# Designs tried in a protein design run: peptides against a protein of PDB entry 5CWW. Part 25

Target 1, 194 residues: chain A of PDB entry 5CWW
Amino acid sequence: VPKLQGPFDFDLNPEDEQDDEVELKDIYVIGEKPRVADLMRGEEEELEMMKEDQHNGLSLNIICLLSTSGQVKICLDIDGVEAQWLPPRSKNKRLFAPPPEPPSLLTFQTFDTLKPAEVTPDGWPMFSEDATSPYSFYVTHPAGITYISLTPWVFRLESELQSDSEAGTEFRIDLLAKGQGSERDRIFTQTRTQ

## One batch from the design tools (peptide; made by RFdiffusion4, then SolubleMPNN)

Design b1_p11_6_s2 (from b1_p11_6, 6 letters changed)
Fold by OpenDDE base, seed 2:
Structure b1_p11_6_s2 (fold): chain B 194 residues (1-194), chain A 11 residues (1-11)
Amino acid sequence: as target 1 above (194 residues)
Amino acid sequence: SREERRELLEE
């Protein structure tokens, strides 16, 4: 049986003002790139072909959060949250290890997909995947459709994470967050029939 | 800022 995970602590970027209680409507998860080297132990020839076709994915999970107002929050799972299962009913009174510290998510970016005049109280924005890229997706709202791509920064972030210097990773991520953000393009706007 | 990112939607 899957274990319910959470609550998650959100480490907000210190420059992001703690805006009001964001009512979340949808969640979109981009899983980490599988460590193909660990999966392909013994198939060296197939490993080389897969390395060339290995679209250089991020080694971290990305969690996208969508609010009623069309706000998107991009979060990074730095701690590597794994799917937890309820332990089998082993009778062993495992000493209650102190509850693990709740996993922290780093807020990388926050942006809006709707104009203030497009926000409605009954709005239900939703994520949808882009079949052409694992790091691109759409936000659909009755007012319009917005294309989002994480490709401007995701590959640069991966190159920094693969560097042998674990020291200063948070600082380098902050520099990337202040640089070129996610691509955002409104591909469709619903005309108000007057 | 978040406000600057909102203005980029109006342009």
Scores: peptide ipSAE 0.069, ipTM 0.733, DockQ to the pose 0.103; fails the geometry check
Fold by OpenDDE base, seed 4:
Structure b1_p11_6_s2 (fold): chain B 194 residues (1-194), chain A 11 residues (1-11)
Amino acid sequence: as target 1 above (194 residues)
Amino acid sequence: SREERRELLEE
């Protein structure tokens, strides 16, 4: 039985974001790159072929949150939220392990996809995938469609995560967050028929 | 800032 996960703690909200009660409408999860090397232990010949096709993705899950206002929050699962399954109700004494601390999500970026004039109280923006890239997606709202790509920073972040230098990782991630953000392009705007 | 994020939508 799948374990219900959450609540998630959000760490590192940039101080300047008024925690306006962001009513979330949708979520989009970009799964971590499968560690094919770990999965293919024993199939060395197939491993070489798969290494070439392995788009170097991020080793962390990305959780995108979308509000009614069209605000997107890009969150990183630093703790590695794995799909937790409830242990089978085997009769053995549930050692009540203290509930694991709720996984923390790092808010990496926040940006808007709607102009203030486009925000409606009944707005229902939604995520949709980009078939061409796992790190790109669309936000669809009645006012328009926005293309988003995480590619400007995802691969840089992965390079940092693969670096043996634990020292300064947080600082480097902060620099990445302050640097070149996600690509955002309004690909369609609904003309208000006056 | 939220304002800077808005300006990036107007360009």
Scores: peptide ipSAE 0.053, ipTM 0.726, DockQ to the pose 0.099
Fold by OpenDDE base, seed 3:
Structure b1_p11_6_s2 (fold): chain B 194 residues (1-194), chain A 11 residues (1-11)
Amino acid sequence: as target 1 above (194 residues)
Amino acid sequence: SREERRELLEE
């Protein structure tokens, strides 16, 4: 039986003013790149072909949160939230290890997909995947459709994570967050027929 | 600021 995970603690950058309680409407998860080397233990030829075609995805899970107002929050799972299973009811009283600390999600960036005049109380924006890239997606709202791509920073972040220096990872991520953000393009706007 | 994030939508 899968274990219910959460609550997640959001390490909000303390300098971001506590935006009012944002009502979330949708969630989109981009899974970490599978460690193909660990899965393909024994098939060296297939491993080389997969390494060449593997645009080196991010080794972290990305959690995208979407509010009623069309605000997107991009969160990174730094701690590596693995699927936890309830321990099988084996009769041995293994001392319950203290509950693991709740996984922390790092808020990498926040941006809007709707103009203030496009926000409606009954608005239900939704995520949809891009079939061409795992790091691109769409936000669909009655007012319009916005294309989002994480590609401007994902590959740079991966290169930093693969660096031998474990120290300062959070600092390097913060520098990337302050740099080139996600690509955002409004591909369709619904004309209000007055 | 939240305002700067909105201005990037108007361009």
Scores: peptide ipSAE 0.056, ipTM 0.730, DockQ to the pose 0.096
Fold by OpenDDE base, seed 1:
Structure b1_p11_6_s2 (fold): chain B 194 residues (1-194), chain A 11 residues (1-11)
Amino acid sequence: as target 1 above (194 residues)
Amino acid sequence: SREERRELLEE
């Protein structure tokens, strides 16, 4: 039986602590790249071919949050939230391992997709996938459609995560977050018919 | 800042 996971703690960048209580309307999850090494145990030749595909995605899950105001928050699953299953009813007194600390999400980036004049209290922006890229998506609102791409930083982040230095990973991620942001392009704007 | 995030929408 699947175990309910959460609550998740959000590690907000100190700059994001000033964001008022944002009413969330939608969530979009970009799954981590498959652990080819774990899945292909025994097929060494196919493993080498799949490793050569240079565009291997991020090894972390990405959680995108969308507010009523059209604010997008990009969060990274640093702890590697895996699907948890309820343990079988084994009679053995499993020593009370302290409850695992709740998984923390790192807020990587926050940006707006709507102008203040486009925000409506009844607005319900939604995510939709881009069929051409796993790291691109759209935010659709009655006022317009915004294209978003995470490609400017995803591959750089993956290269840092693959580095042998376990120490300072969070610091390096913070430096990347302060660098080049996600691509954002308003592809359609609805003209208010008077 | 939230203001810098808005300026990028006006361009």
Scores: peptide ipSAE 0.058, ipTM 0.730, DockQ to the pose 0.098

Design b1_p11_7_s1 (from b1_p11_7, 4 letters changed)
Fold by OpenDDE base, seed 1:
Structure b1_p11_7_s1 (fold): chain B 194 residues (1-194), chain A 11 residues (1-11)
Amino acid sequence: as target 1 above (194 residues)
Amino acid sequence: SLLDKIYEAIT
Protein backbone atom coordinates (compact mmCIF):
# COMPACT_ATOMS: atom_id res chain seq x y z
CA VAL B 1 0.00 0.00 0.00
CA PRO B 2 1.46 3.39 -0.92
CA LYS B 3 2.32 5.61 2.02
CA LEU B 4 0.91 9.10 2.05
CA GLN B 5 3.81 11.52 1.94
CA GLY B 6 3.95 15.17 2.89
CA PRO B 7 3.60 17.89 3.75
CA PHE B 8 6.68 19.09 1.91
CA ASP B 9 8.69 22.06 3.04
CA PHE B 10 9.52 24.60 0.38
CA ASP B 11 12.98 26.06 0.58
CA LEU B 12 13.38 29.57 -0.81
CA ASN B 13 9.70 29.81 -1.47
CA PRO B 14 9.22 33.46 -2.29
CA GLU B 15 6.88 34.74 0.33
CA ASP B 16 3.74 34.69 -1.70
CA GLU B 17 3.37 38.46 -1.85
CA GLN B 18 -0.28 37.75 -1.40
CA ASP B 19 -0.90 36.38 2.09
CA ASP B 20 -3.68 34.54 0.30
CA GLU B 21 -3.24 30.81 0.61
CA VAL B 22 -2.36 29.89 -2.96
CA GLU B 23 -4.87 27.23 -3.85
CA LEU B 24 -3.06 24.55 -5.80
CA LYS B 25 -5.03 22.94 -8.63
CA ASP B 26 -2.53 20.62 -10.25
CA ILE B 27 0.86 18.98 -9.83
CA TYR B 28 3.17 17.86 -12.62
CA VAL B 29 6.19 15.69 -11.84
CA ILE B 30 9.12 15.23 -14.17
CA GLY B 31 10.99 12.20 -12.91
CA GLU B 32 14.76 12.07 -12.82
CA LYS B 33 16.51 10.56 -15.80
CA PRO B 34 16.71 6.81 -15.53
CA ARG B 35 20.02 5.42 -14.41
CA VAL B 36 20.67 3.97 -17.84
CA ALA B 37 23.80 2.27 -16.59
CA ASP B 38 21.78 0.35 -14.02
CA LEU B 39 18.98 -0.53 -16.45
CA MET B 40 21.27 -1.65 -19.27
CA ARG B 41 23.52 -3.79 -17.17
CA GLY B 42 24.78 -6.42 -19.62
CA GLU B 43 23.95 -4.53 -22.84
CA GLU B 44 27.21 -2.62 -23.29
CA GLU B 45 26.57 -1.64 -26.91
CA GLU B 46 23.15 -0.17 -26.20
CA LEU B 47 24.55 1.53 -23.13
CA GLU B 48 27.17 3.28 -25.25
CA MET B 49 24.52 4.48 -27.67
CA MET B 50 22.37 5.82 -24.84
CA LYS B 51 25.36 7.57 -23.23
CA GLU B 52 26.01 9.38 -26.48
CA ASP B 53 22.54 10.86 -26.28
CA GLN B 54 23.86 13.78 -24.22
CA HIS B 55 20.31 14.96 -23.63
CA ASN B 56 19.35 12.31 -21.07
CA GLY B 57 17.77 14.88 -18.75
CA LEU B 58 18.18 15.92 -15.12
CA SER B 59 19.25 13.62 -12.29
CA LEU B 60 16.76 15.38 -9.99
CA ASN B 61 13.00 15.10 -9.88
CA ILE B 62 11.19 18.29 -10.83
CA ILE B 63 7.88 19.09 -9.19
CA CYS B 64 5.72 21.69 -10.87
CA LEU B 65 2.85 23.22 -8.92
CA LEU B 66 -0.05 25.10 -10.49
CA SER B 67 -2.37 27.48 -8.65
CA THR B 68 -5.90 28.64 -9.44
CA SER B 69 -4.39 31.96 -10.52
CA GLY B 70 -2.22 30.20 -13.12
CA GLN B 71 0.97 30.60 -11.13
CA VAL B 72 3.53 27.90 -11.84
CA LYS B 73 6.12 26.98 -9.26
CA ILE B 74 9.07 24.87 -10.38
CA CYS B 75 10.61 22.91 -7.52
CA LEU B 76 13.68 20.71 -7.45
CA ASP B 77 13.81 17.56 -5.36
CA ILE B 78 17.33 17.81 -4.02
CA ASP B 79 16.76 15.32 -1.21
CA GLY B 80 15.76 12.56 -3.63
CA VAL B 81 12.27 11.82 -2.38
CA GLU B 82 11.39 8.23 -3.08
CA ALA B 83 8.04 6.52 -3.20
CA GLN B 84 7.31 5.04 0.18
CA TRP B 85 5.25 1.99 0.94
CA LEU B 86 3.60 1.01 4.16
CA PRO B 87 5.65 -1.72 5.79
CA PRO B 88 3.97 -5.09 5.65
CA ARG B 89 1.92 -5.61 8.80
CA SER B 90 4.58 -7.69 10.44
CA LYS B 91 3.43 -8.17 14.05
CA ASN B 92 6.83 -7.07 15.28
CA LYS B 93 7.75 -4.16 17.54
CA ARG B 94 6.20 -0.75 16.97
CA LEU B 95 9.54 0.96 17.10
CA PHE B 96 8.00 4.36 16.69
CA ALA B 97 10.94 5.79 14.86
CA PRO B 98 10.56 9.53 15.19
CA PRO B 99 8.78 10.80 12.12
CA PRO B 100 11.48 11.59 9.59
CA GLU B 101 12.00 15.26 8.90
CA PRO B 102 9.65 16.39 6.17
CA PRO B 103 11.34 16.37 2.79
CA SER B 104 12.26 19.74 1.38
CA LEU B 105 11.75 20.99 -2.14
CA LEU B 106 13.86 23.78 -3.55
CA THR B 107 11.81 26.45 -5.30
CA PHE B 108 13.77 27.17 -8.44
CA GLN B 109 11.36 29.46 -10.27
CA THR B 110 7.89 30.95 -9.97
CA PHE B 111 5.99 32.61 -12.82
CA ASP B 112 2.47 33.39 -14.00
CA THR B 113 0.76 31.94 -17.05
CA LEU B 114 -2.29 34.20 -16.83
CA LYS B 115 -2.72 37.94 -16.87
CA PRO B 116 -4.48 39.38 -13.82
CA ALA B 117 -7.59 40.04 -15.92
CA GLU B 118 -7.71 36.39 -17.02
CA VAL B 119 -7.76 35.03 -13.46
CA THR B 120 -11.18 33.76 -12.42
CA PRO B 121 -12.28 32.43 -9.02
CA ASP B 122 -13.52 29.24 -10.63
CA GLY B 123 -10.51 28.86 -12.88
CA TRP B 124 -9.11 25.37 -13.13
CA PRO B 125 -5.78 25.41 -14.91
CA MET B 126 -4.28 22.01 -15.68
CA PHE B 127 -0.92 20.63 -16.73
CA SER B 128 -0.47 18.46 -19.77
CA GLU B 129 2.63 16.81 -21.16
CA ASP B 130 4.46 17.64 -24.35
CA ALA B 131 4.99 14.51 -26.40
CA THR B 132 8.16 15.98 -27.94
CA SER B 133 10.10 16.63 -24.73
CA PRO B 134 9.93 15.37 -21.14
CA TYR B 135 11.01 18.83 -19.97
CA SER B 136 8.25 20.71 -21.76
CA PHE B 137 4.58 20.92 -20.90
CA TYR B 138 1.43 22.97 -21.29
CA VAL B 139 -0.78 24.86 -18.89
CA THR B 140 -4.36 24.88 -20.09
CA HIS B 141 -6.85 27.41 -18.76
CA PRO B 142 -10.18 28.63 -20.19
CA ALA B 143 -8.42 31.90 -21.06
CA GLY B 144 -5.64 30.22 -23.02
CA ILE B 145 -2.86 27.67 -23.35
CA THR B 146 0.73 28.34 -22.35
CA TYR B 147 3.70 26.30 -23.48
CA ILE B 148 6.49 25.92 -20.92
CA SER B 149 9.96 24.51 -21.47
CA LEU B 150 12.58 23.85 -18.82
CA THR B 151 15.23 23.05 -21.44
CA PRO B 152 17.00 26.43 -21.15
CA TRP B 153 18.38 25.45 -17.75
CA VAL B 154 17.80 21.72 -17.12
CA PHE B 155 20.66 20.43 -19.24
CA ARG B 156 23.06 23.03 -17.89
CA LEU B 157 22.12 22.11 -14.35
CA GLU B 158 22.66 18.44 -15.16
CA SER B 159 26.09 19.24 -16.56
CA GLU B 160 26.99 20.80 -13.23
CA LEU B 161 25.55 17.89 -11.24
CA GLN B 162 27.69 15.49 -13.25
CA SER B 163 30.85 17.57 -13.19
CA ASP B 164 33.69 16.11 -11.18
CA SER B 165 35.36 19.51 -11.16
CA GLU B 166 34.39 22.06 -8.57
CA ALA B 167 36.32 24.63 -10.57
CA GLY B 168 33.96 27.28 -11.86
CA THR B 169 30.84 25.44 -10.65
CA GLU B 170 29.77 28.33 -8.46
CA PHE B 171 30.10 30.74 -11.36
CA ARG B 172 28.18 28.52 -13.77
CA ILE B 173 25.40 27.92 -11.26
CA ASP B 174 25.21 31.66 -10.64
CA LEU B 175 24.80 32.19 -14.37
CA LEU B 176 22.14 29.49 -14.44
CA ALA B 177 20.21 30.96 -11.52
CA LYS B 178 20.41 34.54 -12.84
CA GLY B 179 20.13 33.59 -16.47
CA GLN B 180 17.20 32.73 -18.63
CA GLY B 181 14.65 30.76 -16.71
CA SER B 182 12.03 28.52 -18.21
CA GLU B 183 10.70 29.35 -21.65
CA ARG B 184 7.09 30.49 -21.61
CA ASP B 185 4.94 31.07 -24.67
CA ARG B 186 1.20 31.70 -24.87
CA ILE B 187 0.26 29.56 -27.86
CA PHE B 188 -3.48 30.15 -27.65
CA THR B 189 -5.67 32.89 -26.23
CA GLN B 190 -9.41 32.51 -26.02
CA THR B 191 -11.05 35.41 -27.78
CA ARG B 192 -14.00 36.66 -25.81
CA THR B 193 -16.68 36.79 -28.40
CA GLN B 194 -18.29 40.03 -27.44
CA SER A 1 20.15 31.98 -1.77
CA LEU A 2 19.08 29.73 -4.61
CA LEU A 3 22.70 29.61 -5.71
CA ASP A 4 23.86 28.49 -2.30
CA LYS A 5 21.25 25.75 -2.09
CA ILE A 6 22.03 24.41 -5.54
CA TYR A 7 25.73 24.57 -4.82
CA GLU A 8 25.27 22.72 -1.54
CA ALA A 9 23.31 20.04 -3.35
CA ILE A 10 25.96 19.57 -6.04
CA THR A 11 28.98 19.50 -3.76
Scores: peptide ipSAE 0.209, ipTM 0.845, DockQ to the pose 0.037
Fold by OpenDDE base, seed 3:
Structure b1_p11_7_s1 (fold): chain B 194 residues (1-194), chain A 11 residues (1-11)
Amino acid sequence: as target 1 above (194 residues)
Amino acid sequence: SLLDKIYEAIT
């Protein structure tokens, strides 16, 4: 049986000054790049083909959160949270190791997909995947559809994670953090029929 | 800062 995970702590979450609890409506998870070398142990030829076709994906999971207001929060799983299973009901009272500290998610970016006038109390925004890219997705709302792409930063972040050299890392991360965030494009807007 | 947190995670 899968183990229920959470709560998660959000690191660097801006204090939403508004006392109104941001109601989350949807979650979209982009899994870390597969460790192809571990999966393809013994199939060297297929490994080479997959390495060439593998867009250098991020070695971290990305968790996207969507609120009723159309706010998107992009979180990085720095701790490497994996799927957990309930231990088999075997009778051995192994001393329960203290429950691990609650996993933390690093809030990388927060942005809105809706204009203030488009926000409705009954709005139900949803994520949908882009079949052409694992790092792109759509936010759908009655007011419109927004394309989101993480490609402007995700590959640069991966290059830093794979770098053996600490030299200049701080500078490159500073440029990443201050640079262009996720791409956002409103591809469809519903015309309010007056 | 975000920078510090990312840096701490990768070093």
Scores: peptide ipSAE 0.206, ipTM 0.843, DockQ to the pose 0.037
Fold by OpenDDE base, seed 4:
Structure b1_p11_7_s1 (fold): chain B 194 residues (1-194), chain A 11 residues (1-11)
Amino acid sequence: as target 1 above (194 residues)
Amino acid sequence: SLLDKIYEAIT
């Protein structure tokens, strides 16, 4: 049986407004790129062919959170949270190790998908996947549909994570964080029938 | 900062 994980601590950007009042409605998880090396342990020849087909993806899980107001938070799982299972009913009193510190998520970006006038108290925004890219998705709301893509930054971040050189990493990360965030495009707007 | 945390995660 899967173990319920959490609570998670959120390392928020200090520029993010007081999120204490944000009611979350949906979650969208983009799993980390499979470690082909770990999956192909023992098949070295297939590893080389799969290196080219290693669909460029982030080695970190991405957790997207969606509020009732249509606010999206993009969080990075830096700690590498893995799926946990309930321990077998082993009678052995494993010494209660102090509960591990709750895993933290790093808030990378926060943005709105709705205009203030489109926010409704009964609004129920939801995530949906993009079949064309694992790093793109939609936010659907009665007021409209917004396309979101993480591709502007995710591959650059992966390049830094895989870099053997620490030289200039700080500068490149600074450019990544200050640069173009997630792509956001309103693809559909529901016309209010007056 | 966000940058510091990303940097700490990479290094």
Scores: peptide ipSAE 0.194, ipTM 0.835, DockQ to the pose 0.038
Fold by OpenDDE base, seed 2:
Structure b1_p11_7_s1 (fold): chain B 194 residues (1-194), chain A 11 residues (1-11)
Amino acid sequence: as target 1 above (194 residues)
Amino acid sequence: SLLDKIYEAIT
């Protein structure tokens, strides 16, 4: 039986100055790059072909959160949160291990997809995938559709995670953190018929 | 900082 996970702590979450709990409406998860090398033990030729598929995704899970207001929060799973199952009904009342520290998500970026005038109290924005890239997606709201791409930073971050050289890592990460965030483009706006 | 958290994850 799957175990309910959470609560999650959000590291570096800007205190949303508004006392109003950001009402989340949707979640979108981009799974970590499959460790194909671990799955294909013995098929060296297919491993070379899959290494050449340059779509070497990020070795971290990405969790995107969407609020009623159309705010998107991009979170990184640094701790490697795995699916948990209820322990088998082993008869031994092992002492309640102290509740494990709540899993943390690193808030990488927060941005809006709606203008203030487009926000409605009954708004129900939704994520949808981009069939062309695992690191791109859409936010659909009655007011319009926004394209989002994580590609400006995700491959750079992966390059740092795979780097054997500690030299200059701090500088490159600082450039990544201060550099270009996610691409965001409003591809459709619903015209209010008067 | 974001920098510190990413750095800790890499290192």
Scores: peptide ipSAE 0.209, ipTM 0.845, DockQ to the pose 0.038

Design b1_p11_7_s2 (from b1_p11_7, 6 letters changed)
Fold by OpenDDE base, seed 1:
Structure b1_p11_7_s2 (fold): chain B 194 residues (1-194), chain A 11 residues (1-11)
Amino acid sequence: as target 1 above (194 residues)
Amino acid sequence: SLLDQIQDAIR
């Protein structure tokens, strides 16, 4: 039986802490890249081909949150949250260990997909996947559709996570954090027929 | 950790 997980703690940026009352409407999860070495155990040739595909994605889960206002938060799972299952009902009253500390999510980026004039109280924006990339998705709202891509930073972040060299890492991470370079493009806008 | 550095850089 799946275990109910949460609540999650969010390490919010100070600018986002003021928006504690944001009504969330949707969640989109981008799972970490598969551990190809573990999946392809015994298929050395296919493993080599998959290792050469340097674009295997991020070793962290990404959790995207979408508000009624069309605000998107991109959060990184730094604790490595895994699916948990209820232990089999062993008759032994083992004193349940104290619940583990709630997992923390790092808010990497926050941005809007709607203009202030497009925000409606009854708005229900939704995520949808992009079939061409696991790190791209759409936000659909009655006012329009926005394409989002995390590719400008995801692969660079992964390169830093996999780097054995500490040289310049701090600078490159600072640049990544400040650059917050997710691509955002409004691909459709609903024309108000006057 | 590298993750701590990311966290510190975002704050």
Scores: peptide ipSAE 0.302, ipTM 0.876, DockQ to the pose 0.033
Fold by OpenDDE base, seed 4:
Structure b1_p11_7_s2 (fold): chain B 194 residues (1-194), chain A 11 residues (1-11)
Amino acid sequence: as target 1 above (194 residues)
Amino acid sequence: SLLDQIQDAIR
């Protein structure tokens, strides 16, 4: 049986701390790139072919949070939260290891998908996947549909995570963090029939 | 760590 995980601590950007109690409506999780080396343990020949086809994904899970107002928070799972299962009903008193520190999520980016005039108290925005990319998705709201892509930064971040060179990493990470990272495009707007 | 640098850059 899957174990319920959480609560998660959110390391929010100080700019986001001023946001009033954001009522979350939806969550979208982009799983980390499969560790092909771990999956293919024992099949060295297939490992080389899969290295080329390793669709360059991020080695971190991404958790997207969506508020009633259409605000999206992009969070990175820095601690590498894996799926946990309820311990088997083993009678062995495993010494209660202190509860692990709650996993932290790093808020990488926050942005709005709705204009202030489009926000409604009964609005229920939702995520939906993009079949063409695991790092792209849609936010649907009665006011419109917004396409979001994380591709502008995800692959660069992965390149830094996999880099053996520390040279210039700080500068490149600073540019990633300060950059308008995610692509956002309103693909549909519902015209209010007056 | 690189992750610490990311955290520091976002803060």
Scores: peptide ipSAE 0.302, ipTM 0.877, DockQ to the pose 0.034
Fold by OpenDDE base, seed 5:
Structure b1_p11_7_s2 (fold): chain B 194 residues (1-194), chain A 11 residues (1-11)
Amino acid sequence: as target 1 above (194 residues)
Amino acid sequence: SLLDQIQDAIR
């Protein structure tokens, strides 16, 4: 049986102090790519083929949060939250290990998908997957549909995470953090028939 | 850590 995980601590950017009132409506999770090298020890040829076809995604989980207002938060799982399973019902009173520190999520980017005039109290925005890319998705609201892609920064971030070179890393990370490089495109807008 | 650097850059 899967273990219920959470709560998560959100390291929200201090500018988000106003966000304590954000009503979340949906969550979209992009799982980390498995280290194929660790799973396929002994099948070197299949490993090479899988390495070429697997545009190496981010080695961190990405958690996207969507509010009633159409605000999207892109969070990175920096602690490496793994899938946990409930221990089998073996009667061993495992001593209450102190609850592990709640995993921290880093808010990488926050942006709106709706204009202020499109926000409604009864709005229910939803995420949907893009079948063509694991790092692209849609936000659907009655007012319109927005395409989002994380591809502009995800692969660059992964390159830094895998790099043994500390030289220039700080500069490149600063550029990634400030660039807010997610693609956002409104692909459909519902015309209010007056 | 690199993760700390990311966190500091976003703050």
Scores: peptide ipSAE 0.301, ipTM 0.876, DockQ to the pose 0.033
Fold by OpenDDE base, seed 3:
Structure b1_p11_7_s2 (fold): chain B 194 residues (1-194), chain A 11 residues (1-11)
Amino acid sequence: as target 1 above (194 residues)
Amino acid sequence: SLLDQIQDAIR
């Protein structure tokens, strides 16, 4: 039986402390890059082909949150939350290890997909996947459709996570954090028929 | 850690 996970602690920016009223409508999860080496144990030729075709995805899970207002929060799973299962009902009272600390999500970026005049109380924005890229998706709202791509920063962040060199890391991370470089493009806008 | 640096840069 799957174990219920959560609550998650959000490390929210100080500006978000006032937004206790943000009603979430949808969640979109981008899983970490598969450990191809672990999955392809014994298939060396297919491993090489997959390494070449695998754009080096992020080794962290990404959790995207969508509010009624069309606000998107991009969160990073820094603790490496995996699917958990209830232990089998075997009678051995192994001393329950203390429950793990609640996993923390780091809010990496927050942005709006709607203009203030497009926000409606009954709005129900939704995520949808991009079949061509795991790091791109759409936000659909009655007012329009917005394309989002995380590719401008995801691969750079992964390169830092895999780097053995600490030299210049602080500077490059500061640039990543300040740049908040997700691509956002409104691909469709619903014309309000007057 | 690198993760701590990311956290500090976002705050």
Scores: peptide ipSAE 0.298, ipTM 0.875, DockQ to the pose 0.033

Design b1_p11_7_s3 (from b1_p11_7, 6 letters changed)
Fold by OpenDDE base, seed 2:
Structure b1_p11_7_s3 (fold): chain B 194 residues (1-194), chain A 11 residues (1-11)
Amino acid sequence: as target 1 above (194 residues)
Amino acid sequence: SLLDQIYNAIR
């Protein structure tokens, strides 16, 4: 039986300007790149082909959160949150270990997909995948559809995570963090038929 | 750590 996980702490979460708790409507998870080396143990030729496939994603899970207002939060799972299962009913009263500290998510970027005039109280925006890229997705709302791509920064971040060179890393990470480089394009806007 | 650098850069 899956274990319920949470709450999660949000590190560097911008103070939501609205006193109202941001009502989340959807969640989209981009899993870390598969550890192909662990899966292909003994298949050296296929391992080489998969290493050459430049589509090496990020080694961190990405958690995208979507509010009623169409606000997207891009969070990085730095702690490596894994799926947990309820311990087998072992009769041993293991003393309640203090609950582990809640896992933290790093809020990397926050942005809006809707204009203030498009926000509705009953709005139910949703995520949908892009079949062409694991790091791109859509936000669908009654007012329109927004394309989002994390590709401008995700591969650069992965390059830094895999780099053995400390030289210039601080500068490159500072540029990544300040650049807030997710692509965001409104691909469809629903014309209000007056 | 690289993670600390990310934290510091976002801040």
Scores: peptide ipSAE 0.294, ipTM 0.882, DockQ to the pose 0.032
Fold by OpenDDE base, seed 4:
Structure b1_p11_7_s3 (fold): chain B 194 residues (1-194), chain A 11 residues (1-11)
Amino acid sequence: as target 1 above (194 residues)
Amino acid sequence: SLLDQIYNAIR
């Protein structure tokens, strides 16, 4: 049985959001790229081919949060939170270790998918996957559907994570962090029946 | 670390 994980601490939330009780309605998790090296342990030739074809996803998990207002938060799992399972009933290792510090999620980007006039108190936006890319998804709301893609920055970030060279990394990361890097496109808008 | 750089750049 999966163990419930959390609470998570959210680092670097925008100041403007501290006063608004952001009611979350949905979450969308993009798992880290498969550790091909771990999966292909002993298959060195297939590893080389997969390294070339791996438009290698991000080595970090991404947690997307969606509010009632249609606000999306893109959070990075820097601590590398792994799936946990309930301990077997028999191993009461009461390690009186203090509870581990809650894992932190880094709020990388926050943006809206709805216009202020489209926000409704009964609105229930939901995530859905894009079959064409693990780093693209949709936000569906009664007012419309928004396509989101993380691809503009995810692969660049991964390139920095895998880089052996520290030269210019700080500058490139600063550009990534300051950039409105996610693609956002309203693909459908519900016409208000007058 | 690179992660610290990301953290600091977003901050």
Scores: peptide ipSAE 0.295, ipTM 0.881, DockQ to the pose 0.033
Fold by OpenDDE base, seed 5:
Structure b1_p11_7_s3 (fold): chain B 194 residues (1-194), chain A 11 residues (1-11)
Amino acid sequence: as target 1 above (194 residues)
Amino acid sequence: SLLDQIYNAIR
């Protein structure tokens, strides 16, 4: 049985301008790329092909959070939170180690998928996957459907994470962080039939 | 670290 993980601390979360507790409605997790070197031990040719494929994804987990207002927060798991399972019912009272410090999530990007006039108090937006890309997804709300893609920055960030050269890294990371890197497109809008 | 650079760039 999977173990409940959390709470998570949000680092560099912009102060929500409204003191209103952002009511989260959905979560979408994009797992880190598999450690191919550990999985493909003995298949050097496939390992080389998988290393050459610059499209293998990010070595960090991505956590997307969706609010009632249609706000999306894209967070990076920098601490490398691993999946945890409930220990088997072994009677050994493992001494209450102090709860480890909660893992930190880095808020990489925040954006809205709804216009202010489309926000409803009973709104329940949801994530859905894109079958064509692990780094693309949809936000569905009664007012409309928004396509989101992280592909414009994910592979560039991975290239920096794997780079042995510190030369220009700070500049390229600054451009990644300050750039509106995620693609966002409203693919459907529900016309209010008056 | 690269992670510190990401933190500093977002901040």
Scores: peptide ipSAE 0.294, ipTM 0.881, DockQ to the pose 0.032
Fold by OpenDDE base, seed 3:
Structure b1_p11_7_s3 (fold): chain B 194 residues (1-194), chain A 11 residues (1-11)
Amino acid sequence: as target 1 above (194 residues)
Amino acid sequence: SLLDQIYNAIR
């Protein structure tokens, strides 16, 4: 049986300017690139094809959060949260390990997909995958559909994570954080029938 | 660490 995980602490979460509790409506998880070398013990030919694909992902999990207002939070899993399972009901293992500290998520980016006039109190926005890219997705709301892509920064961040060179890393990371965020494009807008 | 640099750049 899967273990319930959480709560998660959100580092660098912007203070919600409004005292209104941000109600989350959906979660979208982009898993880290698989350690193909660890999975493919014995199949060298498939390993070569998958090594080309290994250059195409982030080594961190990405957690996307969607609020009722159409706000998206892009969070990075720095602690490496893994799937946890309930221990087998074996009578004999140590009741006395302190509960592990809750994992922290780094809030990398926050942005809106809706205009203020499009926000509704009963709105239920949802994530949908892009079948063509693991780092692209859609936010669907009654007011419209927004395409989002993380590709402008994900691969550059991965390059820094895999770099053995400390030279200029601070500068390049500062440019990543302050530079081009996620791509956002409103692909459909619902016309209000007057 | 690189992670600390990311943290500091976002802050």
Scores: peptide ipSAE 0.292, ipTM 0.881, DockQ to the pose 0.032

